# Peptides against a protein of PDB entry 4Z63, part 92

Target 1, 334 residues: chain A of PDB entry 4Z63
Amino acid sequence: LCLGMNDLTGNIPEDLFHLKRLNLLGIQENRLSGSLSREIRNLSSLVRLDVSWNLFSGEIPDVFDELPQLKFFLGQTNGFIGGIPKSLANSPSLNLLNLRNNSLSGRLMLNCTAMIALNSLDLGTNRFNGRLPENLPDCKRLKNVNLARNTFHGQVPESFKNFESLSYFSLSNSSLANISSALGILQHCKNLTTLVLTLNFHGEALPDDSSLHFEKLKVLVVANCRLTGSMPRWLSSSNELQLLDLSWNRLTGAIPSWIGDFKALFYLDLSNNSFTGEIPKSLTKLESLTSRNISVNEPSPDFPFFMKRNESARALQYNQIFGFPPTIELGHNN

## One batch from the design tools (peptide; made by RFdiffusion4, then SolubleMPNN)

Design b2_p14_8_s2 (from b2_p14_8, 6 letters changed)
Fold by OpenDDE base, seed 1:
Structure b2_p14_8_s2 (fold): chain B 334 residues (1-334), chain A 14 residues (1-14)
Amino acid sequence: as target 1 above (334 residues)
Amino acid sequence: KVIISNGSSYITTE
């Protein structure tokens, strides 16, 4: 049953929950309000539940133990409060959980040992607090993780050295500290292609440690951290780099010539730093900007990107990395 | 086409 993208209001009719053979319930992009009914437990054949972009409130019902076939739960952009229900946090069938842009709170706890099928997690823009869950690497299929805009404090857990499944990771605006430790840990994530760390590590030094290596890194965004230091030499070994945003930091020194050696680099933002010297001539020869059709079909994170101009302006949403226009931004440097 | 912006923005995930 797909009723998305309408102007439906009120609560879900209770009789809808009598549809025991229903595999897909999509009621997204409406004006549905109230609590999400516990009676969803009656939808025992449910594979996909999409209640996103509504006005739902209250706690998410703890009934997911009665939904053994549920693979997709999309609840982004609602007013949900409380934590992740225990049954949801223990779901062995769940592949994708998207609860971005809610009011969920408390300590983030997932039983990753039980969540054997979880491959995508989006909990961005919530009110989770405490530390990052150390057991996330135990979610052996977890590829896409957005935990941005939560109140996680401290450092990236050392256990994330073993996060082999991790490909796309966003921790933007989560009050994280110790960028040196974070990068030192995350470099061990062999499948990591996208790393977004914007609005963390305030005033720290960007490490220039030649021992750091991100072999498969395609997207690195570490903007607006007030980071000190220079363009990190270790980044030169990330030959697959496509997008680099280090804007709104306090980086100094020259823009190195090796920045133009990235064959796939189509988006570069180094603006609002303290870089000096000349613009490397190699930037004018970037193959991605001159000759190559960037393959639009490359895998992208499940979480959206936002281009934010100022604190008050609505950010432009980009659902795909290749949605960004080919850009070289070097403005507002010294 | 290469776009040179005014450097007034940054990328984040919200």
Scores: peptide ipSAE 0.529, ipTM 0.827, DockQ to the pose 0.796; fails the geometry check
Fold by OpenDDE base, seed 3:
Parts: sequence; C-alpha cells; structure tokens
Structure b2_p14_8_s2 (fold): chain B 334 residues (1-334), chain A 14 residues (1-14)
Amino acid sequence: as target 1 above (334 residues)
Amino acid sequence: KVIISNGSSYITTE
C-alpha cells in the first residue's frame, strides 16, 4: 500500500493494521501526526515500512520483534524522540534503517551481533550523544553509515580499523576530534570509497603523512574544519578520486600538480583556503572534465549530500555523487 | 561544462 506524497492528515486508520498480508506500507510525505501506533506489530508480513517526511512524534514503538520480515524501515524527517527501541536494535531481518532528521537522543546502541543483515544506517541529524559505538564493525554487512549532525564527542574508535564492510561513511558535524587518529584508523577500511568529515576537527592540522593510504577512496569531503597544513601528499595515491572538497579551511602552500593526475576527478573544491602559487596546468587536462563519460552506474551512498551556501539558506540536495556538476572551485585563496 | 563558481559553498551530509 503506497499512499505517499499526499496531504493526508491525522492518524493511521486502525483498520489498516488488520492487513496481515501487507508487505509494503508507504505513507511518506504526508502530514500524519501523533505517535506511530504500536499496532504496526499486527503487520507481521511487513517487509518495508516508510513513514518518512511526516509529523510523527513520541517514541518509536518497541514492536519490531513482531515484524520478522521487516527489511526496510524509513522514518526520516519526523519528530521521533527517545532512543532506538530494543527490538529494532536487535532486528536480524533489518537491512536498512533510516531515522535521519528526528529528535532521537541518548547513547547510540545497536546490537550488531544480532543485526546480521544491516547494510545501511542513517541516523544523521539527531540528538545522539556520547561516543561513537565501538561495536559498529560487528555489523558485518554494514556498508553505508551516516551519523552526521550528532554529538559524538571524542575520537573515531580504534575498532573501526576492522570495519571491513564500510564503504560510505559520514560523520559531518559530529564534534569529532583528532583528524590524524581518524584518518590513521579509517585507512584500514579497505572498502571505504566515500568519507565525509565536514565540520569536525576544528583548527587541527591536516596530516601530511605519506604512510596514510586510502586505496579505494572516491569521495573525500573535509570542508569547513579550519584545518591547517597543506595539500596532503598521501591523497595522491588515491587514484580513483572523483570528488574532493577541502573548502573553508586554512590550508596553505601550492596546489600540487598531481591533483590533475586523477583521471576520474570531476569535482574539486579548494575554495576559501590560503593556497598560493599558480593554478596547476594539469587541472586543465582532467579527462573527467573534458569527457562526458562519467559512469552514472557506480554505487553511491544511500545518504544525500547537501551543498550548503549559507547558514540561512536551504541547502541543495544531491542524491547521487554524479549529481554534482563538474566543478573546479579555487576561489577565495591568496 | 566546467563550472568555476565563487566558492561560497561546501558539502555536508547533515
């Protein structure tokens, strides 16, 4: 049953919960309000539940033990409060959990040993606090993780060296410290292709350690961190780099010529730094900017990207990396 | 087409 993108108001009719054979319930993008009914437990055949983009409030009901076939739960952009229910945090069937842009709070805890099917987690823009959960690498299929805009004080856990399943990771604006440690840990994530660390590590030095290596890195975004240092030499070994945003930092020195050696680099933003010298001629020869053959079929993160122009302006949403226009931004440097 | 803009933006996932 798909009732999304309407102007539906009020509560879900109780009779809807008698549909025991229902596999898909989509009521997203409405004006539904109140608590999400515990009677969803009666939908024992439910595989997909989408309640996103509504006005739901209260705690998410702890009924997911009664939903043994549930693979997809989308609840982003609501007013949910409290924590992740115990039954949800222990769901063996769940593949995707999206609770982005809610008011969930407390310590983030997932029973990763039980959540054997979890491959995508979006908890961005909530009120989680404490530390990053050290046991996330125990979610052996967890590929996509967005934890942006929470308050995870401290450092990236050492356990993330073993996060082999991790491909897409965002920690934007999560009060993280120690970029050197973070990069030193995350370089061990052999499947990591997308790393977004914007609005962290305020005023730290971007490490220029030649021992750092991100083999499969395609997307690196470390914007608006006020980072000091220079263009890091270790990045030159990331031959698959497609998108680089280091804007709004305090990086100095020359833009190195090797930046033009990235065959797949189509988006480069180094704006609002303190770079000096000449623009490398190699940038004018970037194949990805001259050829139209950007492979549109590459896997992308499940979480959206946002291009934020001003704190007061609504950010432009990009659902795919290739949605970004081919860009070279070098403005506002010295 | 290469876009050279005024560099007033940055990327987030918030």
Scores: peptide ipSAE 0.506, ipTM 0.815, DockQ to the pose 0.762; fails the geometry check
Fold by OpenDDE base, seed 4:
Structure b2_p14_8_s2 (fold): chain B 334 residues (1-334), chain A 14 residues (1-14)
Amino acid sequence: as target 1 above (334 residues)
Amino acid sequence: KVIISNGSSYITTE
């Protein structure tokens, strides 16, 4: 049953929950309000539940133990409060959980040993607090993780050295500290292709440790951290780099010539730093900017990117990395 | 075509 993109109001009719053979319930992009009914438990054949972009409030019902076939739960952009229900945090069937832009709070706890099918997690823009869950690497299929705009004070857990499934990771604006430790840990994530760390590590030094290596890194965003230091030499070994945003930091020194050696680099933002010297001539020879053949078919993160101008401005949303226009930003490097 | 923007923005996932 697909009822998305309407102006439906009120609650879901209780009789809808009598549809025991229903595999898909999509009621996204409406004005549905109140609590999400516990009677969802009656939808025992449910594979996909999309309640996103509504006005739902209250706690998410703890009924997911009665939904053994549920693979997809999309609840982004609602008013849900409380934590992740225990049954949801233990779901062995769940592949994708998206609860971005809610009011969920408390410690983030997932039973990753039970969540054997979880491959995508988006909990960005919530009110989770405490530390990052150390057991996330136990989610052996977890590839896509967005935890941006939560209050995960502290450092990246050491356990994330073992996060072999991790490919797309965002921790933007999550009050993280110790960028040296974070990068030192995350370099061990051999499948990591996208790393977004914007609005963390305020005033720290960007490490220039030649021992750091991100072999498969395609997207690196570490913007608006007030980071000091220079362009990190370790980044030159990330030969697959496609997008680099280090804007709104306090980086100094020259822009190195090796930045033009990235064959796939189509988006570069080094603006609002303190770089000096000449623009490397190698930037004028970037193959990705001279040739129109950007392969649009590359895997992308499940979480959206946002181009923000300031805290109050509506951000432009980009669902695909290749949705970004080919860009070189070197402005405001006084 | 290379786009040189005004450097007034940054990328997030929040």
Scores: peptide ipSAE 0.510, ipTM 0.817, DockQ to the pose 0.726; fails the geometry check
Fold by OpenDDE base, seed 5:
Structure b2_p14_8_s2 (fold): chain B 334 residues (1-334), chain A 14 residues (1-14)
Amino acid sequence: as target 1 above (334 residues)
Amino acid sequence: KVIISNGSSYITTE
């Protein structure tokens, strides 16, 4: 049953929960309100539940043990409060959990040992606090992780060295500290292609440690951190780099010529730094900027990107990396 | 087409 993208209001009719053979319930992008009924437990054949973009409130019901076939739960952009229900945090069937832009709070706890099928997690823009869950690497299929805009004070856990499944990771605006440790840990994630660390590490030095290596890194966003230092030499070894945003930092020195050696680099933002010297001529030879056909079929994160104006609430949403226009931004440097 | 922005924005996922 798909009723998304309407102007439906009120609660879900209770009679809907008698549909025991229902595999898909999509009621997204409505104005449904109240609590999500506990009676969803009666939908024992449910594979996909999409309640996103509604006005649901209260706690998410702890009934996911009665939904043994549930693979997809989308609840982003609601008013859910409380924590992740225990049954949801232990779901062996769940592949994708999206609860971005809610009011979920407390310590983030997932039983990753039980969540054997979880491959995508979006909990961005919630009220989770404490530390990053050290056991996330135990989610052996977890590829896509957005934990942006939560309050995860401290450092990236050392256990994330073992996060082999991790491909797309965002921790933007999560009150993280110690960028050197974070990068030192995350370089061990050999499948990591997308790393977003915007609005963390305020005023720290961007490490220029030549021992750092991100083999498969395609997207690096470390914007608006007030980072000091220079263009990091270790980045030159990330030959697959497609998007680099280091804007709104305090980086100094020259823009190195090797920045033009990235054959796939189509988006470069180094604006609002303190770079000096000449613009490398190699930037004019970037193949990705001269060729019209950037491969649109490359895997991208499940979480959205936002191009946010500094000090503004207004942002443009991009659902795909290739939604970004080919860009060189070097403005507001010396 | 190469686009040169005005440097007023940054990328995030929040």
Scores: peptide ipSAE 0.426, ipTM 0.785, DockQ to the pose 0.737

Design b2_p14_8_s3 (from b2_p14_8, 4 letters changed)
Fold by OpenDDE base, seed 1:
Structure b2_p14_8_s3 (fold): chain B 334 residues (1-334), chain A 14 residues (1-14)
Amino acid sequence: as target 1 above (334 residues)
Amino acid sequence: PVVISSGSSWVTTE
């Protein structure tokens, strides 16, 4: 049953939950309000539940133990409060959980040992607090993780060295500290291709440790951190780099010539730093900008990217990395 | 300022 993208209002009729054979319920992008009924437990055949982009409120009902086939739960852009229900946090069937842009709070707790099928987690823009869950790497299939814009504190857990499944990771604006430790840990994530750390590590020094290595890194975003230092030499070994944003920091020195050696680099933003010297001529030879032979069908994060231009304007949303226009932005440097 | 971020939005309606 797909009723998305309408102007439906009010509550979900309780009789809808009598549909015992229903595999897919999509009621996204409406104006449905009230609490999400616990009677969703009656939809025992449910594989996909999409209630995103509504006006739901209250706590998410703790009935997911009665939904043994549920693979996809999309609840982004609602008014849900409370925590992740225990049954949801223990779901062995769930592949994707998207609760981005809600008002969920408390400590983030997932039983990753039980969540054996979880591959995508989007909890961005919530009110989770405390520390990052140390057991997240125990979610052995978890590839896509967005925890941006939560009130986490402290450092990236040491346990994330063992986060082998991690491919796409965003911790943007989560009050994290110690970028050196974070990068030192995350370099062990051998499948990591996308790393977003914007609005963290305020005023710290970007490490230039040559021992750091991100072999498969395609997307690195560390913008608006007020980071000091220079272009990190370790980044030159990330030969697959496609998108680099280090804008709105306090980076100094020259832009190194190796920045133009990246065969797939199509988006570069180094604006609003303190870089000096000449623009490397090698940038004029970026293959991706002269002939875009990059497959647009490459795997991409499930979480959206937002380009925020100013505090008053709505951010532009990009759902795909290749949705970004080819860009070289070097403005507002010395 | 131009900043790239993910998962940062306000609760909205249609």
Scores: peptide ipSAE 0.067, ipTM 0.638, DockQ to the pose 0.067; fails the geometry check
Fold by OpenDDE base, seed 3:
Formats: structure tokens, C-alpha cells, sequence
Structure b2_p14_8_s3 (fold): chain B 334 residues (1-334), chain A 14 residues (1-14)
């Protein structure tokens, strides 16, 4: 049953929960309000539940132990409060959980040893507090993780050195500290291709440790951190780099010539820094901007990207990395 | 310094 993208109001009719054979319920992008009924438990055949982009409130019902086939739960952009229900945090069937842009709070706790199928987690823009859960690497299939805009103060856990499944990771605007430690840990994530750390590490120095290495890094976003230092030499070894945003920092020195050696680099933003010197001629010869067709079929994070100009303006949303226009931004430097 | 572009945005996932 798909009823998305309408102007439906009120609550879900109770009779809907009599549909024992229902595999897919999509009621996203409506104006549905009130609590999400616990009677969802009656939909025992449910594989996909999409209630996103509504006006639901209250706590998410703790009925997921009665939904043994549920693989996809999308509840982003609602008014849900409380924590992740215990049954949801222990779901062995769940592949994707998206609860971005809600009012969930408390400590983030997932039983990763039980959540054997979880591959995508989006909890961005909530009110979770405390530290990042150290046991996330125990979610052995967890590939996509967005925890942006929560209050996960402190440092990236040391346990994340073992986060082998991690490919796409965003921690933007989560009050993180110690960028040196974070990068030192995350470099061990052999499958990491996307790393977003915007609005963290305020005023710290971007490490220039040549021992750092991100072999598979395609997307690096560390914008608006007021970072000091220079373009890090270790980044030159990330040969697959496609998107680099280091804008709105306090980086100094020259833009190195190796920045133009990235064959797949199509989006570069170094604007609003303190770079000096000449523009490398190699930038004018970037293959991705001149002759190379970037494959649109490459894997992308499940979480959206946003291009923000200011806090008051609505950000442009990009669902895929390749949705970004080919860009070289070097403005507002010295 | 010569302004090449007028970048005024940054990327995030918020």
C-alpha cells in the first residue's frame, strides 16, 4: 500500500492494521499526525514501513519483535521523541533504519550483536547525547552511518579501528573533538569511501602526518571547522578522491600541485581559507572536468548531502555525490 | 589576491 506524496491528514485508520499480508506500507510525505499506533504490530508480514515526512509525534512503539520480516523502517522528518525502542535496537531482520530529523534523545544504544542485517543507519539531526556508541563496529554489515547533528561529544571511539564494514560515515556538527585522533582511527576503516566531519574540531590543527592513509577515500568533507594548518600531504595518496570540501577553515600555505593529479576529482572547494600563492596549473587539467565521464552508477551514501550557505537559507539537497556540479571553488582566500 | 570564484557554501549532511 503506497499512499505517499499526498495531503492526507489525521491518523492511520485502525482497520489498516488488519492487513496481515501487507508487505509494504508507504504513507510518506503527508500530513499524518499523532502517535504511530502500536497496532503496527499486527502487520506481521511487513517488510517495508515508510512513515517519513509526516507530523507523527510521541515515542516509536516498541513492537518490532512482532515484525520479524521488517527490513526497512523509514521515519525521517517527523516529531518522534524518546529513544530507539528496545525491540528495534535488537531487530535481526532490519537492514535500514532511517530516523533522521526527529527529536529522539538520550544515549544511542543499539544491540549490534543482534542487529546482524543492519547495513544502513541514519539518525542525523536528532537530540542524542553522550558519546558515540563504541559497539557500532559490532554491527558487522553496517556500511552507511549518518549520526550528524547530534551531541556526541568527545572523540571517535578507538573501537572504530575495527569498523571494517564502514563505507559512508557522517559525523558533521556533532561536537566532536580531536581531529588527529579521529583521522588516526578512521584510516583503519579499509572500506571507508565517504567521510563527512563538517562543523567539528573547532579551531584544531588539521594533521599533516604523512603516515595517515585513506586508500579508498572518494569524498572528504571537513568544512567550517576553523581548522589551522595546510593542505595535508597524506591526502595526496587518496588517488580515488572525487569530492573535497575544506572550505571555511583557516588553512594556510600554498595549494599543492598534487591536487590536480586526482583523476576523479570533480568537486573541489577550498574557499574561505587563507591559502596563498599561485593556483596550480594542474587544476586546469583535471581529467574529470575536461574529458572524463564520471560513472553515475557508483555506490553512494544513503544519507543526503546538503550545500549550505548560511543558517537561515534552505540548503540545497543532493541525494547523490554525482549530483554535485563539477566545481572548483577557491574564492575568498588571500 | 585574485578572486577566482565566490564560494560561499559548505557541504554537510544535516
Amino acid sequence: as target 1 above (334 residues)
Amino acid sequence: PVVISSGSSWVTTE
Scores: peptide ipSAE 0.417, ipTM 0.772, DockQ to the pose 0.457; fails the geometry check
Fold by OpenDDE base, seed 2:
Structure b2_p14_8_s3 (fold): chain B 334 residues (1-334), chain A 14 residues (1-14)
Amino acid sequence: as target 1 above (334 residues)
Amino acid sequence: PVVISSGSSWVTTE
């Protein structure tokens, strides 16, 4: 049953929950309000539940133990409060959980040992506090993780050295500290291709440790952190780099010539730093900017990117990395 | 669509 993208109001009729054979319920992009009924437990055949972009409030009902076939739960952009209910946090069937842009709070707790099928988690823009869950690497299939815009004080857990499934990771604007430790840990994530750390690590030094290595890194975004230091030498070994944003920091020194050696680099923003010296000639030889054949069909994160000018301005949304225009931004340097 | 001035923006998520 698909009723999305309408102007439906009120609550879900109770009689709808008598549909025992229903596999898909999509009621997204409406104006449905009130609490999400616990009677969804009666939809025992449900595989996909999409209630996103509504006006739902209250706590998410703890009935997911009665939904053994549920693979997809999309509840982004609602007014849900409380935590992730225990039955949802223990769901062995769930593949994708999207609860971004809600008012969920408390400590983020997932029983990753039980969540054996979870591959995508989006909890961005909530009110979770405390520390990052140390047991996230126990979610053995978890590939896509967005935890941005929460209040996860502290450091990236040491356990994330073992986060082998992690490919796309966003932690932007989450009050994280110790970038040196974070990079030192995350370099062990062999499948990591996208790393977004914008608006963290305020005023710290970007490490220039030659022992750091991110072999499969395609997207690195560490903007607006007021980071000190220089262009990190370890980044030169990330041969698959496609997008680099280190803008709005306090980086100094020269832009190194190796920045032009990245064959796939099509978006480079080093603006609003304190770089000096000459623009490397190698930047004019970037193959991705000169060649007509841009492969558009590469895997991308499930979470969107945003290009912002300030905290109050509406951001431009990009759902795919290749949605970014080919860019070299070196403005506002010394 | 919002026009972003060159060199005045940054990329983030959320």
Scores: peptide ipSAE 0.379, ipTM 0.766, DockQ to the pose 0.432
Fold by OpenDDE base, seed 4:
Structure b2_p14_8_s3 (fold): chain B 334 residues (1-334), chain A 14 residues (1-14)
Amino acid sequence: as target 1 above (334 residues)
Amino acid sequence: PVVISSGSSWVTTE
């Protein structure tokens, strides 16, 4: 049953939950309000539940133990409060959980040992606090993780060295500390292609440790951290780099010539730093900017990117990395 | 085509 993209109001009729054979319930992009009914438990054949972009409030009902076939739960952009219910945090069937842009709070706890099928987690823009869950790497299929805009104070857990499934990771604006430790840990994530750390590590030094290596890194965004230091030499070994944003930091020194050696680099933002010297001639030879063939079929994070000008302004949303125009931003440097 | 802008924005995910 697909009722999305309407102007439906009120709550879900209780009789809807009598549909025992229902596999898909999509009621997204409406004005449905009130609590999400516990009677969802009656939809024992449910595979996909999309209640996103509504006005639902209250706690998410703890009924997911009665939904053994549920693979997809989309609840982004609602008014849900409380935590992730225990049954949801223990769901062995769930592949994708999207609860972005809610008011969920407390410590983030997932039973990753039980969540054997979880491959995508989006909890961006919530009110989770405490530390990052150390057991996330136990979610052995977890590829896409957005935890941005939460209050995860502290450091990246050491356990994330073992996060082999991790490919797309966003921790933007989560009050993280110790960038040296974070990068030192995350370099061990061999499948990591996208790393977004914007608005963290306030005033720290960007490490220039030659031992750091991100082999498969395609997207690195560490903007607006007031980071000190220079362009990190270790980044030169990330031959697959496509998008680099180090803007709005306090980086100094010259822009190195190796920045033009990235064959796939099509978006470069080094603006609002303190770089000096000449613009490397190698930037004029970037193959990705001279060739017309951008592969549109490359895997992308499930979470969107945003181009922001300030904290209060509406950001431009990009759902895919290739949605970004080919860009060189070097403005506002010394 | 290469776009060169004034650098008034930054990329984030939330």
Scores: peptide ipSAE 0.375, ipTM 0.781, DockQ to the pose 0.752; fails the geometry check

